# Peptides against a protein of PDB entry 4Z5W, part 58

Target 1, 305 residues: chain A of PDB entry 4Z5W
Amino acid sequence: IPDVFLELNKLWYFSAQSNLFNGEMPRSLSNSRSISLLSLRNNTLSGQIYLNCSAMTNLTSLDLASNSFSGSIPSNLPNCLRLKTINFAKIKFIAQIPESFKNFQSLTSLSFSNSSIQNISSALEILQHCQNLKTLVLTLNFQKEELPSVPSLQFKNLKVLIIASCQLRGTVPQWLSNSPSLQLLDLSWNQLSGTIPPWLGSLNSLFYLDLSNNTFIGEIPHSLTSLQSLVSKENAVEEPSPDFPFFKKKNTNAGGLQYNQPSSFPPMIDLSYNSLNGSIWPEFGDLRQLHVLNLKNNNLSGNIP

## One batch from the design tools (peptide; aimed at target 1 R41 A89 S113 K249)

Design b2_p23_5_s4 (made by RFdiffusion4, then SolubleMPNN; from b2_p23_5, 8 letters changed)
Fold by OpenDDE base, seed 4:
Structure b2_p23_5_s4 (fold): chain B 305 residues (1-305), chain A 23 residues (1-23)
Amino acid sequence: as target 1 above (305 residues)
Amino acid sequence: SELSERLKALLENAPESFFITTE
């Protein structure tokens, strides 16, 4: 990318996604006072990510996903006082989340999907201090770690939590009950065990639940048949979605189906590929907003009601 | 019942499982 952005005093939006840009990110971009949204997703950019947060006072959104960046996660990003959205998916950091992210009060949406992030316990302990955090995507990280169940973890404003395909051990963490605004939960493709907790059915905004491809046992909680968001169309005020797209993938090598907003996901309960037993509750039929119910490949018994 | 038929249709037509990413 040419280093010509110093003269662009009115540049508030720069999107150069899905191009062939290589080399380092231009220093004039890293020092831009005018830029609000920067997207360089799906390029071949390299080197260390550096942003001069003291200069970039208008930066609100950053998408650097699917680039060849290396080195550490920029610990100074919390100094970008207006920065809300960060997508660092598919950047091979091989790092922990910086402790400085405890101070990241502007942060609303964060993705590290497939970024070789390590230490999920530290990551969640840090990110719980981000009081405005609504969307957290940590898919394809933390390989074979244990999902922390520490009840003190609190994500008050969390709406979207995706921690899929990590081979995570542990149980569905009780600290998620402290997130009453949760709309989308994907914990699929892990090694999570124990029972599905009944308190999941108390998450009145939860319209998308994926617990598929785990080792859950016991009965399906009857409380899932009363998920309020799936019974009735509540006028969920469409809060501004993250400035980055989501993708549904079968595997890491498959092309994903793109979803521009979390609200574009069909209302779903997927509990498939577990060791769940007992009956299918007939009251799942009361979930008038439910589009997908997947209970395949379990130990369920009785009649389909 | 209409409820039972709807539930059967949901279960039979359940897609493959996909996980969500941002890449």
Scores: peptide ipSAE 0.565, ipTM 0.934, DockQ to the pose 0.862
OpenDDE base, seeds 1, 2, 3, 5: peptide ipSAE 0.559, 0.555, 0.562, 0.553; ipTM 0.931, 0.932, 0.934, 0.930

Design b2_p23_6 (made by RFdiffusion4)
Pose (drawn by RFdiffusion4):
Structure b2_p23_6 (pose): chain A 291 residues (1-233, 242-249, 256-305), chain P 23 residues (1-23)
Amino acid sequence: IPDVFLELNKLWYFSAQSNLFNGEMPRSLSNSRSISLLSLRNNTLSGQIYLNCSAMTNLTSLDLASNSFSGSIPSNLPNCLRLKTINFAKIKFIAQIPESFKNFQSLTSLSFSNSSIQNISSALEILQHCQNLKTLVLTLNFQKEELPSVPSLQFKNLKVLIIASCQLRGTVPQWLSNSPSLQLLDLSWNQLSGTIPPWLGSLNSLFYLDLSNNTFIGEIPHSLTSLQSLVSKPDFPFFKKGLQYNQPSSFPPMIDLSYNSLNGSIWPEFGDLRQLHVLNLKNNNLSGNIP
Amino acid sequence: SAADASATALANADEMGINTYEP
């Protein structure tokens, strides 16, 4: 990508995604005062990611995903004070999230999917301090680590939480109850154990729950039949393992408890869930009748 | 069994779940 961005001082939108571009991002792009939307995803771009946050005061959305970059996660990123969305997926950082990210108050959406992020314990202790974070994708990282049960964790405005295919040990942590506005929860494809917490049924905005492919035991909590959003009625897309979904509401309401060790019966009160599109209880130890 | 089906599914998993890129 040519180094001509000093000359293009009115450029607020630049999208070069899904091409064959290689090499580093030109430094002038890293200094662009006018750039707002930048999408370079799905190229062969490489090197240490450098962004001058004193210079890029209009930067609002950054998508460098699925590229050949290496080095660390830039620690100066919280200083890009208008930056609201970062898609850093499929960049092999082989690193932890910098502590400075606890100061990233403009951040509303973050994806480190399949990015070789280590230490979910430290990553979550840091990111809980980003007060405006509404969506977090940590899928395919933290391999075989433990999902922290530390009760001090609070993600207050969190709407979307996805940490799948990490083979995480531990239970569904109770601190998730500190995210009362949670819409979409995906903990699937992990090693999670214990029982399914009844407090999940207390999440009034939750319409999508993927607990599939874990080691969960015990009963289906009765509270799931009283889930409010299941009973009654911005750009950074998601892919389901790939089928594209543009926003969280693009996912039809779902309960997927499949591929666990759950026991007991199916509650008749599930009939109260009139807005439920998908109910997947396959590959469990469930017994009794079908209500 | 349910445990065996789960273990098999995990053993054969590749970039499963919700992502922000096309697998």

Design b2_p23_6_s1 (made by RFdiffusion4, then SolubleMPNN; from b2_p23_6, 8 letters changed)
Fold by OpenDDE base, seed 5:
Structure b2_p23_6_s1 (fold): chain B 305 residues (1-305), chain A 23 residues (1-23)
Amino acid sequence: as target 1 above (305 residues)
Amino acid sequence: SAAEATAQALANAKDKGILTYEV
């Protein structure tokens, strides 16, 4: 990418995604006062990520996903006072979340999917201070770590939480009960154990629940049959719309299905591939908005309602 | 068991679930 952005003093939107750009990010781009939306996703850009937040006062969205950047996560990003959306998916940092992210009040949507992020405890302890955080994607990180269950963790405005495919140990964390606006929860493809907690059924906005491919035991909580978002469409909370898409990959060899918004996901309960026992509750029939109920490959018994 | 099958599937198939990177 040429170093010509000083001359582009009215450039508000720059999208150069899905090209073959290589080398470092131009210094003039990192100092642009006019840019609000910056997407360089799916290129071969390299070096360290540096943004002059004192200059980039209009920056609201940053998508650098699927590049060859290296080094630490830029600790100065919280100084970009209007920066709401960050997509750093598939950037191999091999790093922890910077402590400075405690001050990231503008942050609404963050993805570190498949970015070799380490120390989930530190990451969650830091990110809980982001009071405006609505979407958090941490898939394919924290390999074989323990999902912290510290009740003091609070994500009050969290609507989308995705921490899939981390081989995480532990249980469904009680601190999620402090997120009453949660709409989408994916903890699939981990090594989570214990029972599915009944308080999940109190999350009145939860329309998409994926706990599949874990080691959960016990009965399906009856409270899941009372999930209000799946009973009726009344009082639907506005869904977060991050500037980055979601991809659901069904099989390792299949292309990912792109979902541009969380609302594009079908209303779903997926508890498949666990060790759950007991019966299927007839009251699942009350979930009139439910599109997918996946209970396959468990130890369930009794009658199918 | 389903749990054992899951453990084996995790070992063999890391790129499953909801993702936010280009496929």
Scores: peptide ipSAE 0.037, ipTM 0.533, DockQ to the pose 0.806
OpenDDE base, seeds 1, 2, 3, 4: peptide ipSAE 0.032, 0.024, 0.026, 0.025; ipTM 0.503, 0.503, 0.534, 0.594; seeds 3, 4 fail the geometry check

Design b2_p23_6_s2 (made by RFdiffusion4, then SolubleMPNN; from b2_p23_6, 9 letters changed)
Fold by OpenDDE base, seed 4:
Structure b2_p23_6_s2 (fold): chain B 305 residues (1-305), chain A 23 residues (1-23)
Amino acid sequence: as target 1 above (305 residues)
Amino acid sequence: SAAAARQEALANAKDQGILTYEA
C-alpha cells in the first residue's frame, strides 16, 4: 500500500480487504485525521500494528483481520477516543490483552477470534471495565485454560458473547447472570462441565444459546422453556451491529455461513453433544419464535413431546 | 446522498469478522 494518505485529507472510508497487499501499513495511513472506517482484512500485511491515536481522531472502525501482523496488541488503542469496532481475528499475536484496555470506553465490539490470545482470566478482568462493550468474540483462543467463574466479573451491557472452540474447562459462570441484555451466547466446543444453570432462562433477550459439544450433565433447565425472546416477538430496539460480519463454520473445509448482524442468527437452542439426562419438556412448544432446537447426542429419555 | 453512500460503503466493508467454529 503506497504512503500517500496525507494528501487524502477528506478520506472517510478506506476499504482494501481481500487483496494481495503485503508489507507494513503505511505511516500516512496510521496518521490519517479523516479516516473513520479502515478495513485491510484478508491481506498479507505484516509488522507491528501502530496507530497514532492522537492524529486518527475520526477513526471509528478498524478491521485488520486475517493479516500477518505480529508483536503485541497495540496498548494505545484506548486513546483512539472514537474507536468502537475492532476486528483482529486471525492475527497471531501470542499475547495477552493489554491492561490499558480497562480505559477503552469507546469500545463496543471486539473480535480476537483465532488470534492466539492467552490468559482468559486477565482478558475478562480487563474487558469488564469497557462500559460500552456489547460484542465480544474470543473464539479459538485460550487453549485448555479454565473459564473464570469469579463473581466480581461484570459485563453489564454485553449482548453477544462468543467463546467457542477453546477447550475451556469449568462451568457456565455465574457472572453472566449480571448481563441482562445478553442476546447471543456461544460457549460451544469446550470442555465445560456441571449442570446448565436455571438462571439462563431469566435472560429475557437471549435468543441464541449454543452450549453444544461440552460435558454438561443433569436435566435441561425447565426455565429455558420460558425464554421471553423465544416466546414472543420482542420489539427490542436493535442496536447497531459491529462493522464486521459473523461467520458460523461447521468444519474447516466448508464455507462459513455469513451473518451481517447478531439478529440475523436464527433463534436457537443447541445443547447437543453433552451428557444431559431426563425428559424433553413439552413446554418447549411455547417457544413460538424458536427456529432450531438441537438436543441430539445426549442421554435424554422418555417421550418426545 | 453522501450519508447513503457511506452506509453502503460500511455495509460493503462488512466481511469475515466473527467466527464461531463447529469442529
Scores: peptide ipSAE 0.039, ipTM 0.528, DockQ to the pose 0.069
OpenDDE base, seeds 1, 2, 3, 5: peptide ipSAE 0.026, 0.024, 0.025, 0.023; ipTM 0.596, 0.565, 0.599, 0.563; seeds 1, 2, 5 fail the geometry check

Design b2_p23_6_s3 (made by RFdiffusion4, then SolubleMPNN; from b2_p23_6, 9 letters changed)
Fold by OpenDDE base, seed 4:
Structure b2_p23_6_s3 (fold): chain B 305 residues (1-305), chain A 23 residues (1-23)
Amino acid sequence: as target 1 above (305 residues)
Amino acid sequence: SAAAATAEALANAKDQGILTFEV
């Protein structure tokens, strides 16, 4: 990418995603006063990520995902006072989330999917201070760590939480009950154990639940048959979706399905590949908005309703 | 309406694995 952005004083949107750009991010771009949205996703950019937040006063969205950046997560990003959306998926940092992110009040959407992030306890302790955080994606990190169950953790405004494929140990954490606005929860492909907690059915906005491929035991909570978002069409307040896509891959050899917004996911309950027992509740028939109910590969018994 | 990611966008996009994958 050429170092010519100093002359582009009216440039508010720069998207150069899915190209063959290599080398470092140009210094004129990291000092741009006009840029609001910067997307360089799916290139071969390298070096350390550096942004001059004192200059980049209009920056609202940053997508650097699927690049060859190295080094630390930029600790100065909270100084970008308008920065809402960050996508750092598939950047191999081998790092912890910076302590400075406690002050990241502009942050609404964050992805570190498959970014070699370490220390989930520290990550959640830091990110709970982000009062505007609505979307958090931490998939393919924290390998074999324990999912914290500390009751003091609080994500009041959280809408989307995805922490899949981490081989995480522990239980479904009770601190998630402090997130009454949660719409999408994915904790699939972990080593989570215990029972599925009944309070999940009190999350009235929860339309997508994936707990598949874990070691959950006991009965399916009857409260899941009363999820309000799946009983009735709640007027989903059109909340601003993150400026980055979501990907769901079915097979290792297949291309991932791209979803542009969380609301584009089908209403789903996936509890497959666990050790759940008991009956399938007939009251799942009350979930008129439910598109996918996956209960396969469990120890369920009785009549299929 | 599933936002039909065009087959071309799917082919060229490096899957970020943001949501889930079945192994």
Scores: peptide ipSAE 0.031, ipTM 0.560, DockQ to the pose 0.099
OpenDDE base, seeds 1, 2, 3, 5: peptide ipSAE 0.021, 0.026, 0.030, 0.026; ipTM 0.575, 0.483, 0.532, 0.591; seeds 2, 5 fail the geometry check

Design b2_p23_6_s4 (made by RFdiffusion4, then SolubleMPNN; from b2_p23_6, 10 letters changed)
Fold by OpenDDE base, seed 1:
Structure b2_p23_6_s4 (fold): chain B 305 residues (1-305), chain A 23 residues (1-23)
Amino acid sequence: as target 1 above (305 residues)
Amino acid sequence: SAAEARAEALKNAKDQGILTFEV
């Protein structure tokens, strides 16, 4: 990418995604006063990520995902006072979340999916201070760590939490009960154990629950049949609108379908590939908004309602 | 195993995006 952005003093939006750009990010781009939306995703950009937050006063969205950046996570990003959305997916940092992110009050959406992030306990302890954080994606990190169940952890405004495919140990954390606005929870493809907690059914905005491919035991909580968002349409929950796309694959060999909004995901309960026992509750029939109920590969018994 | 192959395929799928759901 040429180093010409100093002259582009009216540039609001720059998207150069899905190209073959290599080398470092231009210094003039890292100092752009005008840019609000920056997307350089899916290139071969390298070097350390550096942004001059004192210059980049209009920056609201940053997508650098799927690049060959290296080094530490930029600790100065909280100084970008208007920065709401960050996509750092597939950047192999081999790092912890910076302590400076405790001060990241503008942050609404963050993804570190497959970014070699370490220390989930520190990450969650830091990120709970981001009062405006609505979307958090931490998939494919923290390999074989323990998911912290510290009751003091609080994500009051969290709507989307995805921590899948980490081989995490532990239980469904009680601190999630303090997130009443939670709409989407994915903890799939971990080594989580214990029972599924009944308080999950009290999350009135929860329309998508994936706990599949874990080691959960016991009965399915009857309270899941009372999930208000799945009973009635009237709770049109304000969607988190992250500026980064979500991807859904129908098949392993299919290209990822891009979704711009979390609401584009079908309402779903997936508890498959666990060790759950007991009956399928007939009251799952009350979940009129539910599109997918997956209970396969468990130890369930009794009648199918 | 078929489960491991699915896990790897799901991993590869999740690699392509911020959120990857298998349907």
Scores: peptide ipSAE 0.028, ipTM 0.570, DockQ to the pose 0.237
OpenDDE base, seeds 2, 3, 4, 5: peptide ipSAE 0.031, 0.027, 0.028, 0.029; ipTM 0.571, 0.619, 0.620, 0.572; seeds 2, 3, 4, 5 fail the geometry check

Design b2_p23_7 (made by RFdiffusion4)
Pose (drawn by RFdiffusion4):
Structure b2_p23_7 (pose): chain A 291 residues (1-233, 242-249, 256-305), chain P 23 residues (1-23)
Amino acid sequence: IPDVFLELNKLWYFSAQSNLFNGEMPRSLSNSRSISLLSLRNNTLSGQIYLNCSAMTNLTSLDLASNSFSGSIPSNLPNCLRLKTINFAKIKFIAQIPESFKNFQSLTSLSFSNSSIQNISSALEILQHCQNLKTLVLTLNFQKEELPSVPSLQFKNLKVLIIASCQLRGTVPQWLSNSPSLQLLDLSWNQLSGTIPPWLGSLNSLFYLDLSNNTFIGEIPHSLTSLQSLVSKPDFPFFKKGLQYNQPSSFPPMIDLSYNSLNGSIWPEFGDLRQLHVLNLKNNNLSGNIP
Amino acid sequence: STTNRDNYLNNNWNEERGIVTYS
């Protein structure tokens, strides 16, 4: 990508995604005062990611995903004070999230999916301090680590939480109850154990729950039949493992408890869930009748 | 049934699954 961005001082939108571009991002792009939306995803771009946050005061959305970059996660990123969305997926950082991210108050959407992020314990203790974070994707990182149960964790405004295919040990942590506005929860394809917490049924905005492919035991909590959003009625897309979904509401309402060790019966009160599109209880130990 | 389930999971732990942000 040519180094001509000092000359293009009115450029607020640049998208070069899904091409064959390689090499580093030109430094002038890293200094662009006018750039707002930048999408370079799906190229062969490489090197340490450098962004001058004193210079890029209009940067609102950054998508460098699926590229050949290496080095660390830039620690100066919280200083890009208008930055609201970062898609850093499929960049092999082989690193932890910097502590400075506790100060990233403009951040509303973050994806480190399949990015070789280590230490989920430290990563979550940091990111809980980003007060405006509404969506978090940590899928395919933290391999075989423990999902922290530390009760001090609070993600208050969190709408979307996805940490799948990390083979996480531990249970569904109770601190997730500190995210009362949670819409979409995906903990699938992990090693999670214990029982399914009844408090999940207390999440009034939750419409999509993927607990599939874990080691969960015990009963289906009765509170799931009283889930409010299941009973009654911005750009950074998601892919389901790939089928694209543009926003969280693009996912039809779902309960997927499949590929666990769940026991007991199916509650008749599930009939109360009139807005439920998908119910997947396959590959469990469930017994009794079908209501 | 449990054995078939566990074999399925073992065959698929190195595959990408769940919601991600790339194709």

Design b2_p23_7_s1 (made by RFdiffusion4, then SolubleMPNN; from b2_p23_7, 12 letters changed)
Fold by OpenDDE base, seed 1:
Structure b2_p23_7_s1 (fold): chain B 305 residues (1-305), chain A 23 residues (1-23)
Amino acid sequence: as target 1 above (305 residues)
Amino acid sequence: SELERLAYLEANKDKEKGIVTYE
């Protein structure tokens, strides 16, 4: 990318995604006073990620996903006082979340999907201080770590939590009960164990639950048949709108399905590929908004209602 | 039943992985 952004002093939106750009980010771009939305995703950009937050006072969205950046996660990003959304997916950091992210009050949406992030305990302890954090995507990190169950962890405003394909151990953490606005939970493709907790059915905004491909045991909590968001449409739920799309990866070599908004996901309960026992509750029939109920590959018995 | 329909629809889907934010 040419170093010509100094002349572009009115540039508000720059998208150069899905090109063949290589080399480092232009210094003039990293110092742009005008840019609000920056997307360079799906290129071959390299070097250290550096943004001059004192200059980039209008920066609200940053998408650098699927690039060849190296080095540390930029610890100065919390100094970008208007920065709300960050997509650092598929950047191989091999790092922990910076301690400075405790001060990242502008942050609303964060993705480190497949970014070789380490220490989930530290990451969650840090990110709980982000009071405006609504969307957190941590899929394909923290390999074989333990999902912390520290009851003091609190994500009050969390609407979307995705921590899939980490081979995480542990149980469904009690601290998630402190997130009453949770709409989408994906903990699929882990090694989570224990029972599915009944308090999940108290998350009145939860319309998408993926606990598939874990080691859960026991009965399906009856409280899941009373998930209010799946019973009625009456609750106008504020949708989180990250400036980055979501992709559901299929096992086939075909590209993942793209979802531009969390609302694009079908209302779903996926508990498949566990060791759940007992019956399918007939009261799942009360979930009139449910599009997908996946209970396959469990130890369930009795009648299908 | 509607549950049987949902179960049938899901039984015919490929095993999907977790959600990511990259293509």
Scores: peptide ipSAE 0.584, ipTM 0.891, DockQ to the pose 0.312
OpenDDE base, seeds 2, 3, 4, 5: peptide ipSAE 0.529, 0.539, 0.533, 0.539; ipTM 0.877, 0.885, 0.880, 0.886; seed 3 fails the geometry check

Design b2_p23_7_s2 (made by RFdiffusion4, then SolubleMPNN; from b2_p23_7, 15 letters changed)
Fold by OpenDDE base, seed 4:
Structure b2_p23_7_s2 (fold): chain B 305 residues (1-305), chain A 23 residues (1-23)
Amino acid sequence: as target 1 above (305 residues)
Amino acid sequence: SAAEVQAYLEANKDKVHGIVTFE
């Protein structure tokens, strides 16, 4: 990418995604006063990520996903006072979340999916201080770590939590009950154990639940048949989505269905590939908004309602 | 069974599953 952004003093949006750009990010781009939206995803950009947050006063969205960047996560990003959305997916950092992210009050959406992030306990302890954090995607990190269940963890404004394919141990964490606005939960493809907690059915905005491919035992909580978002449409607050798309991957590393917004996901309960027992509750018939109910590969018994 | 679930997870551990934000 040429170093010409100093002259582009009115450039608000720069999208150069899905090209063949290589080398480092231009210094003039890292110092742009005008840019609000920056997307360089799916390129071959390299070097360290550096943004001059004192210069980049208009930066609101940053998508650098699927690049060959190296080094640490930029610890100065919280100084970008308008920066709301960050997609750092598929950047191989091999790092922990910086402690400076405790101060990242502008942050609303963060993805590190497949970014070789380590120490989930530290990551969640840091990110809970981001009071405006609504979307958190951490899929394909923290390999074989334990999902912390520390009751003091609090994500008050969390709408989307995705921590799939981490081989995480532990249980469904009680601290998620402190996220009453949660709409989408994906904890699939882990080694989570114990029972599915009944308080999940109290998450009135939860329309998408994926707990598939874990080691959950016991009965399906009857409270899941009363998920208000799946009973009626009335409470679906359309909030501004993150400026990055989501991709549902299944049984492959290639392709996937693209979802531009979390609201584009079909209303779903997926509890497949667990060790759940007991009956299928007839009251699942009350979930009039439910598109997908997947209970396959469990120890369920009785009649199908 | 728990063993079948574990075997399935192990057989697919190197595959991308779930929701991500990359193509």
Scores: peptide ipSAE 0.526, ipTM 0.852, DockQ to the pose 0.770
OpenDDE base, seeds 1, 2, 3, 5: peptide ipSAE 0.517, 0.515, 0.504, 0.495; ipTM 0.869, 0.853, 0.863, 0.852

Design b2_p23_7_s3 (made by RFdiffusion4, then SolubleMPNN; from b2_p23_7, 12 letters changed)
Fold by OpenDDE base, seed 1:
Structure b2_p23_7_s3 (fold): chain B 305 residues (1-305), chain A 23 residues (1-23)
Amino acid sequence: as target 1 above (305 residues)
Amino acid sequence: SELERLEYLEKNKDKEKGIVTYE
């Protein structure tokens, strides 16, 4: 990318996604006072990510996903006082979340999916201080770590939590019961164990639950038949979506289905590929908004209602 | 069965699964 952004003093939106750009981010871009939305997703950009937050006073959204950036996560990003959305997916950091992110009060949406992030305990301990954090995507990180169950963890405003394909150990963490606004939970493709906790059914906004491909045991909590968002239409809270799309990868050879908003996901309960036992509750029939109920490959018995 | 689950997980171990924010 040419170093010409100093002259572009009125540039508000710069999207150069899905091109063949290589080399480093130009210094004039990293110092742009005018840019609000910056997307360089799906290029071959390299070097250290550096943003002059004192200059970039209008920066609200940053998408650098699927680039060849290296080094540490920029610890100064919390100084970008208007920065709300960050997509750092598929950047090989090999790092922990910076301690400075405790002060990241502008942050609303964060993705590090497949970014070689380490230490989930530290990451969650840091990110819980982000009071405006609504969307957190951490898929394909923290390989074989333990999902912390520390009751002191609080994500009061969390709407979307995705921590899939981490091979995480542990149980469904009790601290998630402190997230009453949770709409989408994906903990699929881990090594989570224990029982599915009944308090999940108290998450009145939860319309998408993926606990598939874990090691859960016991019965399906009857409280899941009472998920209010799946009983009635009234709770479709159109929340401001992240400025980055979501992709559900089904098969390696098929492009993932793109979802521009979390609300574009079909209402779903996926508990497939566990060791759940007992019956399928007939009261799943009360979930009139449910599009997908996937209970396959469990130890369930009795009649199908 | 649990065996079928394990076989499926093993066969899919190296596959990116779940929701991500990249193509």
Scores: peptide ipSAE 0.536, ipTM 0.865, DockQ to the pose 0.880
OpenDDE base, seeds 2, 3, 4, 5: peptide ipSAE 0.509, 0.509, 0.602, 0.504; ipTM 0.877, 0.870, 0.869, 0.878; seed 4 fails the geometry check

